# Ledger of designs, part 221: peptides against a protein of PDB entry 7RZF

Target 1, 358 residues: chain A of PDB entry 7RZF
Amino acid sequence: PFQEEHLKQLYKIVPIKDIRNLYVTFPIPDLQKYYKSNPGHYLGHLIGHEGPGSLLSELKSKGWVNTLVGGQKEGARGFMFFIINVDLTEEGLLHVEDIILHMFQYIQKLRAEGPQEWVFQECKDLNAVAFRFKDKERPRGYTSKIAGILHYYPLEEVLTAEYLLEEFRPDLIEMVLDKLRPENVRVAIVSKSFEGKTDRTEEWYGTQYKQEAIPDEVIKKWQNADLNGKFKLPTKNEFIPTNFEILPLEKEATPYPALIKDTAMSKLWFKQDDKFFLPKACLNFEFFSPFAYVDPLHCNMAYLYLELLKDSLNEYAYAAELAGLSYDLQNTIYGMYLSVKGYNDKQPILLKKIIEKM
Target 2, 358 residues: chain A of PDB entry 7RZF as posed
Amino acid sequence: PFQEEHLKQLYKIVPIKDIRNLYVTFPIPDLQKYYKSNPGHYLGHLIGHEGPGSLLSELKSKGWVNTLVGGQKEGARGFMFFIINVDLTEEGLLHVEDIILHMFQYIQKLRAEGPQEWVFQELKDLNAVAFRFKDKERPRGYTSKIAGILHYYPLEEVLTAEYLLEEFRPDLIEMVLDKLRPENVRVAIVSKSFEGKTDRTEEWYGTQYKQEAIPDEVIKKWQNADLNGKFKLPTKNEFIPTNFEILPLEKEATPYPALIKDTAMSKLWFKQDDKFFLPKANLNFEFFSPFAYVDPLHSNMAYLYLELLKDSLNEYAYAAELAGLSYDLQNTIYGMYLSVKGYNDKQPILLKKIIEKM

## One batch from the design tools (peptide; made by RFdiffusion4, then SolubleMPNN)

Design b2_p22_3_s3 (from b2_p22_3, 12 letters changed)
Fold by OpenDDE base, seed 4:
Structure b2_p22_3_s3 (fold): chain B 358 residues (1-358), chain A 22 residues (1-22)
Amino acid sequence: as target 1 above (358 residues)
Amino acid sequence: SDVRIILDIINNPDVKGGIVRK
């Protein structure tokens, strides 16, 4: 366990690669025994969320952060770390204190809202989907992975333990949240800008670094993190599939797309999956307009339209991705191309959202 | 070493719990 002297530390680290990263880490209890409830995953899901009102959304809006990852990591000697890792912009590197303040504001929002069973249920459902449709791993890698996890899980649960959520434990969520405090923080900033400004070298990696105590005034600032009204819990992910029924192969199934509808305004081709037998579909739409690329003005308008459309759909992009759905929008010389791919169950919902924004 | 733990985190970013975009 970390002693008080190891907390509230800032590490300035010189990378080999030209990267800018911030790691905000918190020592937490060993949560391995709580794998059925996995409170760290719950918190990682929310803190790492990319939707409207998320931590990442706010940090992106300020131009400080490109990506964010939140979650638990195994430690040594009966403890773990909760980690919030962000990719910093050049501007973000100048605003690390404010970035961390926003992290604590978001954490404070999570405390204020309390544990949400519906969020747990979404995590459970997402994990169940991931487990059900996990890619075939290489046998050797799979065997090695199983051998490694046998140290942590009963043999009967070893195959499912990483994915199966069974118990909503709000008490454990709150317990972990109570560890995500400024007094328990260890911060690492990784940037080449620290080159020539370090005074230590780590023996194993040869990494140059400087270690500093975080000033008490900064800790206090983070401790007094208020509720930022920009932070909101995610809305329910309406794209999570619940129906995985695979329709039987039609007797006259063609190996190529067949024209099944031919009208003056539309043509429809259909091909049933005869290879993968997954509850997935690919919906491809080509829209033709004689005015789309008639002149430079129309080309620019078509481009701007699509950019605005994409921007308006950003609120759904992350939720769709989590649910195993994707969409693509492209300008074509004849108009527009739309593709919706992934689990078929909620594709109509995503398609409707796209059409409503068009 | 305290810094080693951080470096281990940096060099082994497999965070169990976040959406690892594969």
Scores: peptide ipSAE 0.256, ipTM 0.790, DockQ to the pose 0.448
Fold by OpenDDE base, seed 5:
Structure b2_p22_3_s3 (fold): chain B 358 residues (1-358), chain A 22 residues (1-22)
Amino acid sequence: as target 1 above (358 residues)
Amino acid sequence: SDVRIILDIINNPDVKGGIVRK
């Protein structure tokens, strides 16, 4: 639907809120019919990944970007957009061209590696988990949503179509990836720094903006994006749950935590879930140290230790979060607190990773 | 308008992919 005249455009937009955002958008074909393979989700998963060697990791390391989201969005008139959206730092606002170059370098990396079935399988598994444990929606909202999607999906698939991936289609992944080119780009930069520098007002929103053609030299620079050796595909997510067995409620289950282990160095309380019946657990650890609050120096050292520990665990944080796991580390007046929450199946793996970094 | 589509994206971020961190 977009002709050449509508492509390679830069929009400088003045926001109402004090925000700095970059939207890199690509017109793509309507992928609705390919919902069983969902190639846009595959690409969004990789482009939006936050692990080591990801686009976000590199852009964060440069101090240019805080957050990144990648994925498809429905458009009007039988087309979609693929969007890469980043939250810009003040410094990042000055390096938009370079940020976009890095985006194309990552995209080039994806082309070079080709479609990966294991990545598709992870997406499939994650979606299956999300579907299986989808919170009970309010009936009215659910009914209206179902009614809406009936226009797009067979009745028998309506309940699952949004979540179930069934077909690995590398051809479709490559097709979408082929649309993610500089010649197809539409860029929007949102910043208050453009106030007083705009020449147009959008009629519907009253938003002030300036539209400019992206220079051919810049497009060419992006077209010549090389492989950046810092970009790597993510490693396999080891935190994705596969066992969802709910253990039967013990006859002696108490409504409160029971002391199940008492030693000179540790006490352990346990409470079985008698309410939610989810394959989830909360592991809470309180560590006591006589040195934690001896003096301000020790307090500061304990704080610094936890900050460093948190930083060292960042490589796992995203993968854990994707898999429905979380952890928390806090200083306490007696020492430190660790919490691991989420699906119980892979909690031991996450806990081991935490302990290995301690 | 050409810009409206972008504004619609900005004002209604519903990107399906990755963790939408709030």
Scores: peptide ipSAE 0.242, ipTM 0.796, DockQ to the pose 0.522
Fold by OpenDDE base, seed 2:
Parts: sequence; structure tokens; C-alpha cells
Structure b2_p22_3_s3 (fold): chain B 358 residues (1-358), chain A 22 residues (1-22)
Amino acid sequence: as target 1 above (358 residues)
Amino acid sequence: SDVRIILDIINNPDVKGGIVRK
């Protein structure tokens, strides 16, 4: 367990690589025994969310952060860490205090909203999808992984323990949230800008660093983090697949796409999967417009249109990705290309969202 | 020892139980 002297510390670290990172870390109790509820995963899902009203969305809008990861990590015996890690821009490096303020504002929002059972259910469903297709999509050498997890889980649960959420425990979520406080923070800033400004070298890694106590004034600022109206809980992810039925191969299945619809306005080709046997589909659309490439003006307008369309779809991009869906939009010399890929169950929903924005 | 824990986190960024964009 960390003593008070180890809390409220700032580490300025010189990296070997030219990277700018911020690590905001919180000592938390060992949550391993709570793997069935996994409160750290719940919080990591929300804090690490990339949708509208997320922490990352706000920090990106300010130009301070490129990427964000939130979650728990194993520590030494008897404790873990909750970590919020961000990739900093050059500007973000100048605004670390404000970035951390926003982190605490988001955490305060989570406290104010309280634990949400529907969010837990989404985490459960996403993990179930990941578990179901783990072996089919990526044959991994299980042996080394199983050996590692046997130390933490009963043998009978080893195969499922990492994925199956079974118990909604709002009390444990609140318990972890209570540890995510400024008085419990350990901050590391990683930047080459600290070169020549350090006074210590870590013995094992040879890493140059400076350690400072975070000023009480700064801690108080973070403690007084108010609710920021820009932060919102994510909306329900409507793209999470629930139907994984694989249709039987048709007797007359062709090895190439067959024309199944031919009209004046559209042609449709279809090929059934005869190889992978996954509940996945690839939808490809080519749109033709006589105006798309008629002159430079129209070409630029078509480009601008597509960029605006992509921007308008950003609200769905992360949720779709989490659910194993993706889309691609491209300009062509004849118009536009659209591709939708992933689990087939919710592809119509994503396609409808795309069409509604067109 | 104190800074080493931070460095261990930095050098071993595998976060379990959260969304890790690999």
C-alpha cells in the first residue's frame, strides 16, 4: 500500500523515444477477487470512451490530446492501479494541469450520475462477443496465457473469467471512484523537454527524472472540479450484435458474386461466405453521379461533401468499432464508394445511420 | 523504488480491464 508520502507526486520523465505522454495513476485495492463484476473495466470503458461527451472528445477539441486509455493495471501484491494515459500534443504538454482538471471533472460526472446497469450490460455483451470469437478470429497460443491466469482464477473459470461479467456491483464501482481523487494521485509526464532539467536517475532503468510534490493549491483545484456540462455519459451502443446465426450454405452457391438484382437504377451482386463461416458481412456500395467529376469545381464539392459526411458520422464511428463494425467512404471518379464491414446483425442499423446523414 | 513503479507502468503499458486501443 502506498503511504501518504508516495501520493500527490509528479514525475517528470525523460523518454528514450520522442514521445509525449501523461500518466495519471491512482493506487486502488486489489480487485482480482471481483472479476465477476470487474468495476475497473466498467470505469475504464467510460473514462476511455471516445464518443460525444467523452473525456477524449473534449481534450481533442482543445488540441491537447491525441489518444486516451483508461483502465486498471496489476500492481504489486495487495494493490492495483487505475491509470488514465494520454498522448499529449505539444500544446497539451503546456496544459497538463488543465487536462487533469478535465479528468477529475469527468470522474465527478461519473459520481454524479452513479453506476449505470445498462453500461455494465453493454460491457458484458461486448465481452461476450469478444469471448465467442476469440479463437475464430485470432488463434492465440493459449498455453502461456492460461498459465498466467491460473494464478488468479479457479481452474473451472479460467476460460471465461476474463470475459464473463456476471454481477452488477454498483457498490464496488463507487468504491473505486472514491479512490480516483486528487489526494490519491500519482502523475507522470513523459517528454524529451525535460532533458537537462532532471536531478535523479532511476537505478534499474537508467531513466532520468525529476520528482516533485504537487502543490496543495493544484490539488485543491482538482478537488474542486465542478461538473462540466460538456461531459455526458455515452448513449447506448445500438451496434452490439446479438444474433450470431450462420446461415447454411446454399446448394447453388457460386464461387463468385452473382447478380441478384438488375434495375435501371441499381445492380446488386451477392456471394455467400463459403470459407470463414462467421456471422460477418461486407457491404460495398458504389454510387454514380454524372456530376461528381465533370469539372474541378464539382470534384471539390464532392470532396467537401464526403468530408462533411465523414464528420457527421464520427458520433457513430467509435460505437461501431467497439461492436466490431466499420465503414469506409471514398470519392471515386464516378461518385462515391461506401463499405460497411463486420458482424452482419447490426449492419442495417449502421447503414441506415449513414444514409440518414447523406 | 517509488519511481520504478511508475516506470514499470510506462514500460509495460498493458492495461487490463479497460479499453486498450492497440
Scores: peptide ipSAE 0.251, ipTM 0.785, DockQ to the pose 0.450
Fold by OpenDDE base, seed 1:
Parts: structure tokens; C-alpha cells; sequence
Structure b2_p22_3_s3 (fold): chain B 358 residues (1-358), chain A 22 residues (1-22)
């Protein structure tokens, strides 16, 4: 167990690579026995969320952070870590205290809202999808992974244990949230800017670092983190597939795309999947405009339009990605290209959202 | 020992929770 002397510590670490990272870590109890409820996954899902009102959205808006990951990690025997890791901009490196304040503000928002069963259900559904359509791992890697899992799970559950969410346990979510406090924090900042400012070398890695106690005043600032009105729980993910029906192969199915619609304004090609038999589709749209590439001005306008369109769709991008959907938008010499890929069930919803922004 | 734990975290970022964009 981490004693008080190991908490509220700041590590300034010199990397070999030119990277800027912040790791905010919290010792937590071993949650392995709670795999059926997986409170750490619930919290990681929310803290690591990238949608509107998320922690990342706010930190990106300030130009301080590029990426954020939140979740649990296995520790030594009897404990785990909850980790919030961010990729820092040069400016973000100067605002680490404020970044961490925002982290605690978001955590405080989670406390104020309390555990949400619908969020748990989304996590459950996402995991079920991931399990159902898990890509075939290489046999050796899969065997080694199963062997490791057998130490933690009953044999009958080994195949599902990593993905199985069965029990909504708000008490356990609150228990983990109670560990995500400033008094329990261990912070690591990784930057080349600390070169020549370190006083220690780690024996095993040869990494140069400096260890400092976080000032009590800073801890107190984080403890007094207020509710920031910019932070909101995510909206329901409308893109999570629920229908996985695979339509039978049509008797007239061709090995190549067939022209199924031919009009003055549109041509439609269709090919049914005859190989993978997955509830997935790929929708590709090419839009033609005689004005798209007529001159440099129109070309630049078309480019700008597409950039604005992409920006307007960012609110859906993460939710779609979580649900196994993706889209791509590109300028072409003739106009615009749109692709929507992934599970077919909710593709019409995503496509509608895209068209509504066009 | 304490810094090693941090370094182990840094060097093995298998954090379960968000989309691990590899």
C-alpha cells in the first residue's frame, strides 16, 4: 500500500524521445474481483470521453492537450492505478497545474451527477459488440492471453471476462471516485525541458528525473475544485449497433458491384458481401460539381467548405468511432468524396447527421 | 522503487478505458 509519503509527489522526467506527457495517477484498490461491474472501466469511459463537455474537449479548446486517455492499469499485487494521461502541447507544459485542476473539476462533476446506469449500459453494449466481433488474434498471442486470464477468472468465464459487464454497482463507482482525490495523486511530467534540471537517475531505466513534493497550496487548490459548468456528461451514443442480422446472400449476387440505379443525376452500384459475412457496410459517395475545380478560387472555397464541414462533424466522430463507425470526407478534382464504414445498423443515422451538416 | 512504478506506467501504457488509438 502506498503510504502518505508516496502520495502527493511530482516526478519531472527526461524522455529519450521528444515527447511531452502528463501522467496523473491514483493508487486504487485491486478491482479484479469486481470484473462483472468494472467500475474502473466506467470511469475511464467518462474521463477519457472526447465528446462535447468532456475533459479533453475543454483542454483542447485551451490549446494545452492533444490527446487524453483515462483508465485503470494493473499494479503490483493488491492494488491498481487509475491513470489520466495527456499529450501536452508546449503551452500545456506551462499549465500543468491548471490542467490537473480541470481534471479534478471533471471528477467533481462525476461525483455530483452520481453513477448513471445508462452509461453503464452503453459500456456493456460496446463491450458486447467488441466481444462478438473480436478479430481473430494470432493463436500464440491468444493462448498466452487466455493463460494469463485463467489466473483471475473462472474457466467458464475466461472467454468473456474481459468484455462481460453484468452488474451495475454504483457503490463501487463511488468507491473508486473517492480514491481520485488530490491527496492520493502521483504526478509525472515527461519533457526534454527538464534536461539538466534533474538530480536523480533511475537505476533500471537510466532515466533522469527529479522528485518533488507537490506544495500543500497546490493540493488545496485541487481539493477546492469547483463545478465547472463547461463539463457535462456525454449524451447517449446513438450509433451503438443493436441489430446484427446478416442478410442471406442473394441468388443474383455478383462478385463485382452491379449497377442497380442509373439516372441522369445518379448512379448506384451495389455489391453484397460474399466473403466476410459481417453486419458491416461500406457506403461511398462521390459528389460531382462543375464548379469544384473550375479555378483556384473555387478550389479553395471547396477546400474550406470541407474543412468547416469536418469541424462541424467532430461532435459525432468520437461516438461513431466508439460504436465501430467511421466516416471520411475528401475533396476531389470533381467535387467531394464521402465514405461511411462500419456496422450497418446505425450507418443511416450517421449519414443523416453528415447530410444535415452539408 | 517509486519512480520505477511511474516509469513502468509510462513505458507500458496499457490503460484500459478509452479508445486506445494506436
Amino acid sequence: as target 1 above (358 residues)
Amino acid sequence: SDVRIILDIINNPDVKGGIVRK
Scores: peptide ipSAE 0.257, ipTM 0.792, DockQ to the pose 0.485

Design b2_p22_3_s4 (from b2_p22_3, 13 letters changed)
Fold by OpenDDE base, seed 4:
Structure b2_p22_3_s4 (fold): chain B 358 residues (1-358), chain A 22 residues (1-22)
Amino acid sequence: as target 1 above (358 residues)
Amino acid sequence: DTIRIILDIIKNPDVKGGIVRK
């Protein structure tokens, strides 16, 4: 267990690689026994969310952070860590205190809103989908993994324990959230900018670092983190598939796409899946415009149009990705290309949103 | 050694329970 002397510490670490990372870590109780509710996953899902009103969205808008990961990690016996890790921009490296303030503002928002059963249900559903359609792992790697996790889970549950959520436990969510406080923080900043500014060397890896106590004034600033009105809980993920029905293979199914519609304005090619038998589809659209690449101006306008379209769709990109949907938009010499891929159930919803933004 | 724990976190960034974009 961490003693008070080990808390409120800042580590400045020199990396071998040219990377800029911030690790905000919190000692938490061992949550392994609560794998059926997995409160750390719930919090990691929200803190690591990339949608509108998320922590990452705000930090990106300021140009301070590129990526964010949040969640629990195994520690030593009897405790874990909750970690928020961000990739820092050069500017973000100068604003670490403010970045962490925003983290605590988001955490405070989570406290104010309280545990949401619908969010838990989404996590449950996403994990169920991931489990059901998990790709075949290499047998050797899989067996080794299973052997490792047998130490943590009953034999009967070992195959499902990492994926299946069964119990909504708001009390455990609140318990973990209560550990995510400034007084319990350990911060590590990884940057080459600390080269020549360190006073310690770690014995095992030879890593150069400096350890400092976080000033009480900074801790107090984080403790007084107010509700930032820019932070919002995510909206319900409308892209999560619920229908996994696989239609029977047609008797006349061709090994190649067949032209099933031919009009003056459109051609439709269709191929049924005869190999994978997954509730997935690939929708590919090629749009032809005689004006798309007629001259440099039109070419640039077409490019700008797609960039703006992509930007306008960014709000859905993360939610779609979480739900196993993806889209791609590309300029072509003849116009534009749109692809929508993934579980077929909610593809029409994503497609509609794309078309509405066009 | 408190630094070792931090370094272990950095070296093994796999966070269990978060949506790690693979």
Scores: peptide ipSAE 0.189, ipTM 0.788, DockQ to the pose 0.445
Fold by OpenDDE base, seed 1:
Structure b2_p22_3_s4 (fold): chain B 358 residues (1-358), chain A 22 residues (1-22)
Amino acid sequence: as target 1 above (358 residues)
Amino acid sequence: DTIRIILDIIKNPDVKGGIVRK
């Protein structure tokens, strides 16, 4: 569908809202028939990863990007798009060419490493967890969604097809990755800074924009993207739950938390889930320190400590979130509050990581 | 048609992949 004249284009778009966004888009084949392997999801998982050595980590370290999303989107008949979307800082708006260079460096890293079956397995496991424990959707929305996807999946698979990965297809991953090239790029920059610098108006929305060809020199620069040693594949996600056993309700289960430990240094309350029957837990810790709120200096030190602690835990936050775990750290007038929530199986691992950083 | 596709992407950023933090 896209001819050569439609590729290597830059769109400068004036938004209504004060937003700064970059969209790097690649036309790709229709991947719907490959739903069992979902190569676009594999690539989206890696390109959109937020851990150490990720594309986002590097772009954040430079102060150019706040958020990044990578993945496939449906297009018109017979094609899709792969999209890398970033929220730009004011500084990032000045470095769009370099941001895109880093995108191609990361893509080149993915080519060099080749498809990883363990990454596919993690995606499979994450999707299986998400499917098994998906929240109850609104019936009307769910019915409409199912009706829409019935055109793409066998009836027997329609309920699972969006979630369950079955086939590792490195050939398809490589095929999609081969479409993620500078010669196939369409770039859109969204910023109010283009106000008064546009020459076209879109007919349907009245959106002001400028379209220009990306210079061949810039395309060549992106084509020659080297392997940046800062980019690494993610480590294995240690937080993915594997045990979903639900313990039977205790005979003496109380509707309220019961005090199960009382010592001079600690009190522990426990309540078993009697309502949801999910393999999830909420661990809440309140730490008391007589020094936390004694004076403004101690208060500020406690605040600074917690901010540094949070920063030191950022490396685990994304992996935990992907695995359906979350943590929260807050200053209190008495000290510190820690909460760990989500699937119970790997909570001890996350808790240990937090405590090791404290 | 080319700009419309871009605008449709911008308006409907539902990308299947990664955690879409809303």
Scores: peptide ipSAE 0.189, ipTM 0.788, DockQ to the pose 0.495
Fold by OpenDDE base, seed 2:
Structure b2_p22_3_s4 (fold): chain B 358 residues (1-358), chain A 22 residues (1-22)
Amino acid sequence: as target 1 above (358 residues)
Amino acid sequence: DTIRIILDIIKNPDVKGGIVRK
């Protein structure tokens, strides 16, 4: 559907809201028939990753981008889009060409590494968890959603097709990745800074914009994107739960936390879930230090310590979140508070990582 | 026609298969 004249285009768009966004879009084939392998999800997972060596991590380190989203979107009949969307800082707005260069460097890294079956397996496992523990939707909304999905999936698979990955198809991953090239790019920059600098108005929405061809020299720069040594594939997500066993309720289970350990250095309270019956737990730790709030200096040191600790844990935060785990660290007048929440299976791993950084 | 597609993407940022942090 897109002719060559529709590619390599830059759109400068004036938003109604005060936002700065970059959309890097690629026309891709309709991937709906490949839902069992979902190569677009695989690529979206990697491109949208937030861990060390990710595209976002590097762009954040430069102060150019706040957030990044990558993935496929429905287009018109017979095609889709792959989209990389970033929230731009004021500085990032000045470095759009360089940001896109980094995108192509990351894509080049994905080409160099090739499709990874373990990454597919993680996506599969994450989707399986999401499907198994999806929130109850309102019947009306759910029915409407299912009715829409019936246009795309066999009736027997309609309930699972959006979640269950079944086939690792490296060929399809490579096929989609081959479409993510500078010669196929359509770029939109959204910023109020373009106000008064536009020459067109979209008829239906009244959106002011300017359309320009991306210079051949810029396309060539992106085509010659080298491997950036800062980009790395994610490490394996060790926080993905595999055990979902719900322990039976103890006969003597109390409706309130029971003291199960009492020592000079620690007290432990426990309450079994008697309501939700989910393979989830909440771990809450309060650490006491007589020095935490003794004077302004110690307060500031305690604050600084916690900020450094949080920073040191950032490498795990995203992977934990993907796996349905979260943690929180707070200063208290008595010391420090730590919470770990989510699926219970891998909480000990996250807790160990936190303790090792303390 | 081409701008409408871009605007539709901007207005409806829901990306399937990506991790959208709300």
Scores: peptide ipSAE 0.181, ipTM 0.784, DockQ to the pose 0.479
Fold by OpenDDE base, seed 5:
Structure b2_p22_3_s4 (fold): chain B 358 residues (1-358), chain A 22 residues (1-22)
Amino acid sequence: as target 1 above (358 residues)
Amino acid sequence: DTIRIILDIIKNPDVKGGIVRK
């Protein structure tokens, strides 16, 4: 375990690549035995969430962060790390203390709300879907992976252990959350801006770095992180599929799309899947407008319209992606193209959301 | 040892439990 002298440390690291990253790390107990409840996954799901009221959403709105990842990582024997990793903008590099303050404000929000069984259930359902419909791995790679994880899981569970959540353990969530405190933090900032400002070299990789104690004043500032009213728990993910029924092949199934509706205003083509047998669909819509490409002004207006539409749909994009749904909107010379892909069950919901924003 | 752990984290950013957008 890390001793007190190893905590509250800041590492300024010079990268080889031109990258700007912040790693906020917390030593945590070994959670491997709790794989059935996976409290680290629960917290990683929330901290790494990208929806409205999320940590990333706020940090992105400030222009400080591009991406955020949260979750547990293996350490040495007997302990793990919880890590919040962000890609920093140039401006974000100047606001690292404030970024970390926001992290602790979000963590404080999680403490205030307490463990949510519905969030666990969503994680469980998402993992179940991912397991059920995982792609076939190459046998050699898969065997090697399985051999590796046999050290962590019973043989009978080794195939499912990484995916299947079984037990809601609010006590374990709270235990991990209690380790996510400023007094337990180790911070690493990776930036070329530290070149020539370092005083140490790591022996194995030759990485130049500077190590500093985080000032007690800064630690206290983070300890006093209040509830930021901008942070909210995510809403329930309405896009998670629950129906995986595959309809039988129609007797008259054609190898090509068949015209099933022909009107003055619309044509509908349909092809049943006869190859993959997945509960997935691809919906493609081509909209034709005589005004789409009349002149440069109309082209620009159509472009701006789609950009605004995409922006208005950002609130659903992450939730849809988590649920295995995607959409695409593109300008065409004839008008607009819309595609909705993924599990078919909740596609109508996503499509409705898109239409409501149009 | 402390810096190595951080460097290992940086080099191997695979976090279990977070949705890493591939």
Scores: peptide ipSAE 0.183, ipTM 0.792, DockQ to the pose 0.489

